# Designs tried in a protein design run: peptides against a protein of PDB entry 6O8C. Part 148

Target 1, 262 residues: chain A of PDB entry 6O8C
Amino acid sequence: VGLRYEKISLPKIHPRYDLDGDASMAKAVTGVVCYACRTASTLLLYQELMRKGVRWLVELVKDDYNETVHKKTEVVITLDFCIRNIEKTVKVYEKLMKVNLEAAELGEISDIHTKLLRLSSSQGTIESSLQDISSRLSPGGLLADTWAHQEGTHPRDRNVEKLQVLLNCITEIYYQFKKDKAERRLAYNEEQIHKFDKQKLYYHATKAMSHFSEECVRKYEAFKDKSEEWMRKMLHLRKQLLSLTNQCFDIEEEVSKYQDYT

## One batch from the design tools (peptide; made by RFdiffusion4, then SolubleMPNN)

Design b2_p22_7_s3 (from b2_p22_7, 6 letters changed)
Fold by OpenDDE base, seed 2:
Structure b2_p22_7_s3 (fold): chain B 262 residues (1-262), chain A 22 residues (1-22)
Amino acid sequence: as target 1 above (262 residues)
Amino acid sequence: EEEERREEEEKEFEERDKELLE
């Protein structure tokens, strides 16, 4: 679940010249754009933290993978050794059977050999699964974290700074409108300036809201969606690794039962 | 003449705004 934020919209801007109304409107606009700046900053911070988390998780899963590979290798060595020993024993007992000795033992050992070979065949499946996991984690793989560097907003985009510039312009106009309101009546020239500033305020506000919506919120949502999808896949991968590890332990345990015959 | 002056002032303002956002 990503960060929650409130949907914001600009107040209605009345075209009529009204010193009281214009001051109130400017105040409201300032508040909205200020919220946008803060929200953009928070969204950026969240994404940066998530990128760090993604990198951390990748390394963790790689470590899990390496441990699983190591365990698998150990089991393969042990299993192969056990198979070789059983095969030697089978050959000895086959020679003894020529003189009608040790028939019961030969049958038991032969059965063990068959079971071990079956276990050995399962190692191929584990290996294939590990190779698949490795390919997915590799650069350019399906679970690569390249998306984390591409999706969303970045400090280099300077979105917060851009919004702050617009906010500063809006705030300046607001303060002027507050002064204008206090004057109760403006001279003709000052009135024309006020009207012009109102248009500027509208322009800045619209630009700020557009930038916030298109460059901050939309990109954040895309990042969030991608991160959630990726995270689900990574968790599933980790579960697969655990399953493979458990399979290795199961095989090791079963092989240990036959070591008395080697 | 006053409308033309306003249009010119708006253009100058837009140009300044672009510079601020770069």
Scores: peptide ipSAE 0.019, ipTM 0.576, DockQ to the pose 0.064
Fold by OpenDDE base, seed 4:
Structure b2_p22_7_s3 (fold): chain B 262 residues (1-262), chain A 22 residues (1-22)
Amino acid sequence: as target 1 above (262 residues)
Amino acid sequence: EEEERREEEEKEFEERDKELLE
């Protein structure tokens, strides 16, 4: 879930000299660019927090992976021990069969041995799955978090500061236009300055909006989309790890049924 | 003359803006 922001646009700037209209326009422009500054700041903060969250989640999943590997290893050791014990028992009973003793029990033990060997074979599948997960989490893997550093906006880009500078310029012109409005009529020279300032205001405003749209919003959206995709994949991977863990527990439980024969 | 002055002033503020945004 990403941050929601409102689409902003500059008000129409009329070329006509109008002290009242120009003051109102300047106020509106100031408001829009102010919103852009605040929004850019919020979007940046969101991305920085998400980057931290991504790193945290990677560590968490790696821990889950290690726990699963550990559990798998424990099960393998237990299973191998059980297999070795059953094999010894089978050999003993085979010797006894030469004298026609314990034929029924040998059949049962042989069946257990076969089952244990099947369980041992399934460990190979679990191992392969774990290796796949490891490869995906590895540097350069499909779930690498390198995108989090590359995509989006960063504090080093100084986008908020750049927008703030433009906002300051716009605000200054706005305050001057308020004063001009209060004068009701300007001398010719002051009128020319006002007209020039209006052009400056337009320039700063368009620059701010362009910067906001292209360098803040667009990059944020790209980051957001990538983060959502990555997050879905990571959550799916966690589910896979849980499934593998459960398989290990199932094998352990099955092996425990045969402990009486060991 | 007035247009030239406006163009010069426009260049000056553009340069200042560049400096401020660096």
Scores: peptide ipSAE 0.020, ipTM 0.595, DockQ to the pose 0.063
Fold by OpenDDE base, seed 3:
Parts: structure tokens; sequence; C-alpha cells
Structure b2_p22_7_s3 (fold): chain B 262 residues (1-262), chain A 22 residues (1-22)
């Protein structure tokens, strides 16, 4: 679940010279851009934490994979050993049958041999599945974490700092507008400066909102979508690994039933 | 003349703001 944030918009800026209205407008703009700065910082932090989580999960799944491979290898060794022993027994009984001895016992051992060979065939499917999982986890695979480094916003982008610079400029104008309001009337030159500062305020505010929307929010949403998709795939892969592990245990249990005949 | 001066000042501030964001 991603971070929830409120959609923000700039207040309407009226071209009319009004010291009270301009001070109020400047206050509102300052508030909006301040919220954008805080939100951008929070979105950045979330992404950095998610990147750490992604790296951690990759290592966890690699460990699960290695454990499954180890278990599969153990089962293969045990199964091969059991098959070899049963084959030796079959050869002995075949020699005895040539002299019309113990036909019923040979049939039982032969059936066990057939069952073991079927179990051995299932190992090929497990191996193929493990190879597929390995390929998906490998660099350039479908579950590679390269997207986590490419998508979203990064500290090196300096987005929060850029927004803070704009906020500082806006705040300075706001404080001047508070002073202008307190004077109630401005001289002609001061009035012209006020009008110019109002245009600057608008410019800084629009630049801040554009930067916030295009460089912070949009990239964050892209990162969020990619992370959710990737996470679902990783969780599914973990379930597949568990299934393969369980299959190995099932085979091991079945083989253990025949160890008394070896 | 006063409008031209304001336009020039606005351009100077835009350039300065660009430098601050870089």
Amino acid sequence: as target 1 above (262 residues)
Amino acid sequence: EEEERREEEEKEFEERDKELLE
C-alpha cells in the first residue's frame, strides 16, 4: 500500500492590486508549496525504504532457492543409491528364477524398481523448474531489481532542495507583502515593486507545482506501480520454491519406504 | 519605456531563478 497524499492546487491569483488580498494570497501559496516540499520528502523517503526492502527480499529469495537446490541434490543422491541397490537385487533374483526359484519375490522387487524409476523421472521436472527460477532471478531476468534503481526519484535528483529554494523565494515575498499590508498605502515606487514581486511569486509557485507534479509525483507513481508488480511476482516465486521443496520431501519419504529392501 | 523595463527585469529574474534550481 503506497503513501496517501492530498492533491494540491494553487489559489487563484488576481491581477488587481490589493494589499490585503495579495498578502492573503501569498500566505496561501506559501502553504501549498510548503506542503509540496514535505510531500516530496516523504515520497522520496518511501522509495528509499522500498529500495532497501527490495534488496533484502532478493537476498531472502536467493537463500530460499539455494536451500531448495540443496534439498533436491540430497534427494537425488538418496534416490540414485536406492535404485542401484534395487538393481543389484533384481539381478540376483533373475539368476535364481532361471532355476525356477522365488518368482513371487522377484515380482515385488521389480515393481519397486519401476516405482523408483518413476520418482527419478520427476526429478527432471524439478530441475527444470529450478533452472527457470534461477534464470528469472539472474541479472537481466524477469525478477531483476534493476527497475528499483531506474524508476522513481532519488536523493541525487535534489528535488526537495529545488522545491525548498522556490519556497524560500515565495516566503520572502510573503513576508514583504505582510509589511506592505501593514503600511496600508505604498508610495508609487513601492507599489511598482509590489506588483513585480507578485509576478515573481506567481512564477515561483507555478514552477514549484510543475516540478512537484512532473518530477516527484509522476515518477513516484511509476515506481509504486513497478514495485507492486515486482512484489507480486516475487511472492509467487517464493510459493513455487516452497512447492518444489515439498515435492522433494514427498519423494524422500517415498524412497524411505523402500530402504528396507536395499 | 516602463513596460519594457519591467519585461527586462522579469527576464533577469527568470534567469536567476533558473540558476538557483540548477
Scores: peptide ipSAE 0.018, ipTM 0.599, DockQ to the pose 0.067
Fold by OpenDDE base, seed 5:
Structure b2_p22_7_s3 (fold): chain B 262 residues (1-262), chain A 22 residues (1-22)
Amino acid sequence: as target 1 above (262 residues)
Amino acid sequence: EEEERREEEEKEFEERDKELLE
């Protein structure tokens, strides 16, 4: 799950002044930092796409929730109506029972009434479950998507741009080192500049790698982990909603069996 | 004089890099 990237490290920078070696080293550093830039961009894109997916999933689950609530409400109304009708019938038969009429029928209707009341009681449990789900989906709830806006890297951080600036500096030094290599030997002043540029290269490269590791990779991994956890919870919640919906349908079906008696 | 110039240049690029990464 998530994007796979290769762990990158800077090549060893030798303190030795060597025009050929320094050019080769600079080339390698340029390659590594270039890879970091591209990787950072890819990681950012992935996170942005995931954020869109998260928002989409939240809306989907909210729709599922609303449908379940609607179904539950429908069932409650139907059930209550059925109960009221059965209660009226029971009262009539109770009056008749006082005259020793139709005792067997009264027993059957009374049993139906008892069953309906049990079903009505189960609606309370469904309601409680729906309330729990609602609380979890609400702002500040356990399944709120606020984390998606907080965790990870964002375009506003300009991490890719920052890395690109460092890459440009490194690349410039690399091209200079290629020229230096072509000269085969530098004058004293040029040699000192070369040595200084090598230090600059190291500085820029180290900064780039630090930024990449701490601000891009680390934050991405945190986002990834959180997204995976959240996704599992959301999928579970969706299954719960489906279960509740099915329970409502089951109750409705059972109630329909008794509607002929009302 | 050359060492002072190098130190100044080093400070300048360090400061610029800090600004870029902030």
Scores: peptide ipSAE 0.020, ipTM 0.605, DockQ to the pose 0.064

Design b2_p22_7_s4 (from b2_p22_7, 7 letters changed)
Fold by OpenDDE base, seed 2:
Structure b2_p22_7_s4 (fold): chain B 262 residues (1-262), chain A 22 residues (1-22)
Amino acid sequence: as target 1 above (262 residues)
Amino acid sequence: EEEEERREEEEKFEKEAKELLS
């Protein structure tokens, strides 16, 4: 489940010189950009945690795969052993039948042999499925986790720090505008500085919002979507492995019924 | 002269801001 955040927008900036309005506007801008900074930080943290989770899940699924392969191998060995023993028995009985011995036992053993061969064929299907899973989990496979390192935002991007710098500049101007408001009237030079600072504020704010939207939010959403898709596929794969394991157990149980004949 | 000085400051500001976001 992804993080929810509120859509933010800059307040309307009036071009007219107004000490009261400018102070209020600056306060609002400060609040918006402050929210952007905090949100960007939270989104980054979420992605980093998800990357850890992805790595953990990959290892878990690899362990499941190895266990399934191990079980499959055990069953194959047992099955092959039983088949070989039954084949020897069949040969002995075939020789004895030439001497008019009872045919009933030969029929039963032959039927068991046929059943074991069918089980062996099903094991081949399991092997093919395991190979497919291995291919998907391999480097460059469809379930590789390379996307987790490529998509989204990263600490190295310094997005939070960049936004924080812009916020600091905005905050400084806001505090100056509070002082200007308290003076009620400014001298000509101070008025010109105020107007210039207002332009700076606007520039910083627009840059912050653009950066937040394009470099933080958009990339986060792409990461989130990719992670959800990948996660669903991985969970499905894990279920498939469990199914294959259960099939191996079923085969083993069936073979155990015939051990008295071998 | 004052207008030119302002323009130079604005250009400097824009340059610094672009560098920060690069």
Scores: peptide ipSAE 0.023, ipTM 0.617, DockQ to the pose 0.068
Fold by OpenDDE base, seed 1:
Structure b2_p22_7_s4 (fold): chain B 262 residues (1-262), chain A 22 residues (1-22)
Amino acid sequence: as target 1 above (262 residues)
Amino acid sequence: EEEEERREEEEKFEKEAKELLS
């Protein structure tokens, strides 16, 4: 479940000079941009944590892969050993048949040999599947985690700091507007300054909101979407590895039934 | 001079803001 954030919008800025209204508006703008700063920080933190999680999961899956490969190798060795032993036994019985007709026993051993060869052929399929998984996990593969380093926002982007600078400018204007409100009426020059500051406030606010939406939220959403997709694929891969492991165990168990003949 | 430059910037900004708010 991704981080939920509330969609924020700037309050309507009225063009009319109104000390009370302007102070209230400035307060609201300050609140909105402050929320944007906090949200941007939270979104960044989430992404950083997810990147750590991604790296951890990659290593975990690689370990699972190696374990599966090890098990497969063990089974291959055991199977090959059994096949060789059965082949030797077949040769002995073939020689004995020339002297004493043990046709029934030879038939049974030959059937076992055939079964073992079938099991050996299935190992080739497992090997191919493991190779496919390895290729997908490898650098440049379909499940590479390079996206986690590219997508989203990073501390180096300094998005929170940039927003904080804008927030500081906005906050200063807000405090001035509080003072202006307290004066109830401004001299002409002060009124002009107030109007100018109101425009600056609007500029900073719009810049902050644009930066927040385009550089923080949008990139976060892209990261989130990609992370979810990648995570699903990784989990599926783990299931595939487990399936392959189980197949190896099944083959090993079947081979064990024929150990009395080896 | 600084006050005049400030006034000119303010007038320019007022004009731009009015255009943006219209």
Scores: peptide ipSAE 0.026, ipTM 0.653, DockQ to the pose 0.236
Fold by OpenDDE base, seed 5:
Structure b2_p22_7_s4 (fold): chain B 262 residues (1-262), chain A 22 residues (1-22)
Amino acid sequence: as target 1 above (262 residues)
Amino acid sequence: EEEEERREEEEKFEKEAKELLS
């Protein structure tokens, strides 16, 4: 689950000259853009932490894969050894049967041989599954983490810094409007400056909100969605690896039951 | 009528703001 943030919007900026209203509006705008700056910073931090987590998880899953492959290989060796021993035993009993008619024992050993061959055949399915997993984890595979470097916002984009610059400009105008309010009445020249600054404030505010929405929030949401999808797939893959590992253990256990006959 | 006048004033203000910073 990604970070929760509140949807923000700018207050309406009325063109009417009103020192009290303009100061209040400027205060509200400052608050909104300040929230945008903090939110953008938090969203960036989240993404950077998630990127680290993604890299960590990839390595973890690769380790799990290697362990599973190792276990599978061990079981294959053990199984093949057991099969070879049973085959030797079958040949011995076939020779003995010609002399002592020990048909019942030969039948039992032959049945074991058949079961072992079936187990050996199942190894092909496990191998195929492991190959599929390997292909998915490989560079360019379906579970590659390249998206984590492409999607979302990055420190190099300097989005927080850009927003901070705009916030600084807005804050300066707000402080001036607070002073203007305290004067209650401005001279003509000061009134014209106030009106001009109000237009600047509007421009900076709209630029900040546009940048926040399009370059921060939108990209973050895309990153979040992609990360959630990827994470679900990775977790599912880990479960598949665990299942394959368990299958190897099950085969090993079954083979161990027949080792007494070798 | 008052809402339309307010919208027109807001649009005018926005246009003037963009022109000042262009």
Scores: peptide ipSAE 0.065, ipTM 0.655, DockQ to the pose 0.210
Fold by OpenDDE base, seed 4:
Structure b2_p22_7_s4 (fold): chain B 262 residues (1-262), chain A 22 residues (1-22)
Amino acid sequence: as target 1 above (262 residues)
Amino acid sequence: EEEEERREEEEKFEKEAKELLS
């Protein structure tokens, strides 16, 4: 998912003096650089919106994480309480057996105790997984969003404004070339000015295209690629959190079956 | 030959443009 833009190229600028050709060329250059300005603006806006989206998603995942931690904590408390109650029951039955009282339920209670201890052990793996997720979301972690502030283009770079200045210069020359074309023939001095302006046009156009390609497009593509990779990882992490939450619910449900024995 | 001459003229034009705007 990304903004599609057309690859643009400058028309060939022939050094030969031709009022009709130069006006047509200047018009084409103006169009290309105008497109570059608009595209640069759109690419910048996209990146700014994506940065907002990244921040939003980080907060959302942090909330999901906190909810999962809360649920895990609740299950741990419930499980620990159940284990303590079963242990008390086991001690009572053991005392009864010491005085030669038959406890037909002792085997069942012991099995429940063993199952609960296994469930308690599984909480350790959930905790480890949550710690891993926390580390990945932490500063310097694999899912840190620092790249979003570093990569791509920023309003402070003033790329659109720089391109607009160049476009203005190019447009001015284009309008002059339209006038020159209308004159059909120029005096020697005016011809020299026209040739000089054509050189300026070439310089401004080349500068605009280089700036657009190197400072706008390339940086945007790098940002886009990193954002897509990061987004996939974040979505996967969210699925992991959901899995951990479901495991907590499963444990809670299983523990609830043994509460009748406590 | 004509394409090479045109390319040389374009390169010369580019060089002159850079020098004038430097």
Scores: peptide ipSAE 0.061, ipTM 0.657, DockQ to the pose 0.211

Design b2_p22_8_s1 (from b2_p22_8, 12 letters changed)
Fold by OpenDDE base, seed 5:
Structure b2_p22_8_s1 (fold): chain B 262 residues (1-262), chain A 22 residues (1-22)
Amino acid sequence: as target 1 above (262 residues)
Amino acid sequence: MEKELEEREKETEKWREELEKE
């Protein structure tokens, strides 16, 4: 899961003054930093897409939760109604039993009442589970998506633009080194400028690579890891909701068997 | 960072111009 990128490193920069070597080195550095810029852009895009996906999934799970809560409420109402009706019937038969009539029927109805009360108790467990899920999905909960806005890189960080600025500086020096190479020999002052530009190239390249590594790659990896963990938990939560929904349906089905007695 | 880079570029260009004048 996640984007695969190649580990990039700067070529070795030799301290020796060599117009051909320096031009070749500068070309290689330009290529590496260009790759870093493109990679940073791709990593940013991936994160933005993932953030959209996270938001979408949160809304989906919230809808699932609301449907489950609705179903639970429906079942509770039905169950309570059934219990009340059975209780009324039990009271009638208890009065009849005092007259020594229909003891066998009273026993059956009493057993149904006991079963319904057990089902009602199970609804309490479902309610507690739903409350737990709600707490986890709530702002500040364990499954809140606040991390998606905090972790990783964002367009506002301007990381790609910062790298592009450095790339432009490097590219300019590279083009100068191409010209220097074409001259085959530089005057003393031009040679000193070339040496100075080589140091600048190194500085810009190092800064670009550090920024890429620390601000782009590292943050992306942290975002990726958190997203994977969060996604796993969310999928598990959806399964839990489905299980709770199924339990509600099972209870409803069982209650329906006793509705003929009410 | 961009402003700092621009300032450094300007300084670099000044140094280049000074070296070219010698």
Scores: peptide ipSAE 0.022, ipTM 0.448, DockQ to the pose 0.047; fails the geometry check
Fold by OpenDDE base, seed 4:
Structure b2_p22_8_s1 (fold): chain B 262 residues (1-262), chain A 22 residues (1-22)
Amino acid sequence: as target 1 above (262 residues)
Amino acid sequence: MEKELEEREKETEKWREELEKE
């Protein structure tokens, strides 16, 4: 679940010269852009933390994979050993059958051999599944984490700093407008400066909001969506690994039933 | 727009400098 933020918009900027109105407007604009800066910072932090989490989860799943492979290998060794022993036993009983001895026991051992061979065959499917998982986790695979480095916003983009610069410019104008308001009336030249500063404020504010929306929010949302999708797939993969591990345990248990015949 | 603002900024700064001299 991503961070929730409020949709922000700039207040209406009236073209009319009004010292009281302009000061109030500038204050509101400052507040909005300040919120944008803080939000951008928070969104960036979230993404950086998520990237760390993604890397951690990849490592965790790789460890789970390795453990499953290890367990599978142990089972294969045990199974192969049992098969070899049963095959030796079958050969002995086959020789005994030539003299009409132990025919019933041979049937039982032969059935065990058949079951073990089936279990051995099932190991092939587990191996194929593990290979599939490995391929998905490999670089360039479907579960590669390359998206985490490509999508979203990054500290190197300097979005927060860019917004902060614009905020500083806006804040300066706001403080000037507060002073202008206190003067109640400006001289002609000061009035012209005020009007120009109002245009600058509009420009900076618009630039800030555009940058926030397009470079911060939109990219964050894209990152969030990809992260959620990827996370779901990773969790599913972990469940698959657990299933494969359980299958290995089941095979091991089944093989253990025949150890008395080896 | 940006160039026009830059020109106006320069003009505004000149006005500020002139006002500070008075």
Scores: peptide ipSAE 0.017, ipTM 0.474, DockQ to the pose 0.048
Fold by OpenDDE base, seed 3:
Structure b2_p22_8_s1 (fold): chain B 262 residues (1-262), chain A 22 residues (1-22)
Amino acid sequence: as target 1 above (262 residues)
Amino acid sequence: MEKELEEREKETEKWREELEKE
């Protein structure tokens, strides 16, 4: 579940010279850009935490994979041992049948041998599935975490710092407009300065909002979408690993039933 | 537009300096 943030917009800036109105407008702009800075910081933090989570989950799934491979190997060894023992027994009974011994016991052992060979064939499917999972987890695979390093915003981008610089410029103008308001009337030169500062305020505010939207929000949304997709795939893969593990246990249990014939 | 703003900024700064000297 991604962080919900409110869509922000700049207040309308009137071209008319009005000391009271301009001070109020500057205050509102300062508030909006301040919110953008805080939001950008929060979005960055979220992404950094998610990157840590992604790395952790990759390691967890790799551990699950290794455990499944280990269990599969154990089952293969046990199954091969059982098959070899049954084959020896079949050979002995075949020799005995040539000397007029009962065929009924040989039939039962032969059936067990056939069942074990079928179980052995299923190991090939498990191996193929494990290889597929390994390929997906490998560098360049479908579940590689390279996207987490490429997508979104990073501390090195200095987006929060860039926004803070613009906020500082806006705040300075706001404080000047507050002083101008207190004077009630400005001299001609001071009035011209006020008008130019109002234009600067608009420029800085627009730049801040554009940067916030294009470099912070848009990149965050792209990161979020990719993270959600990747997470779904990873959870599915983990379920597949669990299924393969259970198949190995089922085979082991079935083989254990035939160990008494050896 | 950026160049015009920069020129206006320079003019504005000159006006501030003149006002501080009065």
Scores: peptide ipSAE 0.016, ipTM 0.476, DockQ to the pose 0.050
Fold by OpenDDE base, seed 1:
Structure b2_p22_8_s1 (fold): chain B 262 residues (1-262), chain A 22 residues (1-22)
Amino acid sequence: as target 1 above (262 residues)
Amino acid sequence: MEKELEEREKETEKWREELEKE
């Protein structure tokens, strides 16, 4: 979901000298470029806000990762402790079995031992998954946020300011054309100035629209697309972390069932 | 339309100010 903006285009600029037409054209151009300025500003703000959001999300996911790692470590310790205790018990029963018929109890304990070893093996998979996630979040990883600083438009580009300057020039000419229109007829010199100003207007307008399209809109769209893709990947990664955490809890719960045998 | 232009200019300026604060 991104900011919606309307596609804008410059009105046709006719080379014909027409005070009424030129004033109307200049008004329309002013409106279009004004919209471009406002839109560019809005698009820039959106990107800056998104960059803040990206940074926030990275930190959040890193915290989630650390919590998962911590939980995994706790489970490993608990599991290893339980395994060691069961192994001791197995050894005792093996000795007792040589003296007394306690085969049934030994069988049960051996089964528990086997189950615990299976749980221990699953920790390797969790570890591998965590390592993968860590690599993706690391500098240069697939989920690095470096793109957020490179893609799109930035305040330092001063695109809005550049457009505003052009808008000011255009607006000035528009106001002059309003005056010219009010005069209904210009002297030769004023007519020549009007014609030159019309050329300037065209130049400024074209420059503004080109700048808006190429340096504002295009870059914004690229940023937006990249941000959406990245965000989706990050959210998926967060879900993976949650899944891993839940797996750790499941293992812990299973181990707790056997603590009475230790 | 002049009022609309002025309003748009003011909005643009507000957005610029917000960007500068970031």
Scores: peptide ipSAE 0.019, ipTM 0.533, DockQ to the pose 0.019; fails the geometry check

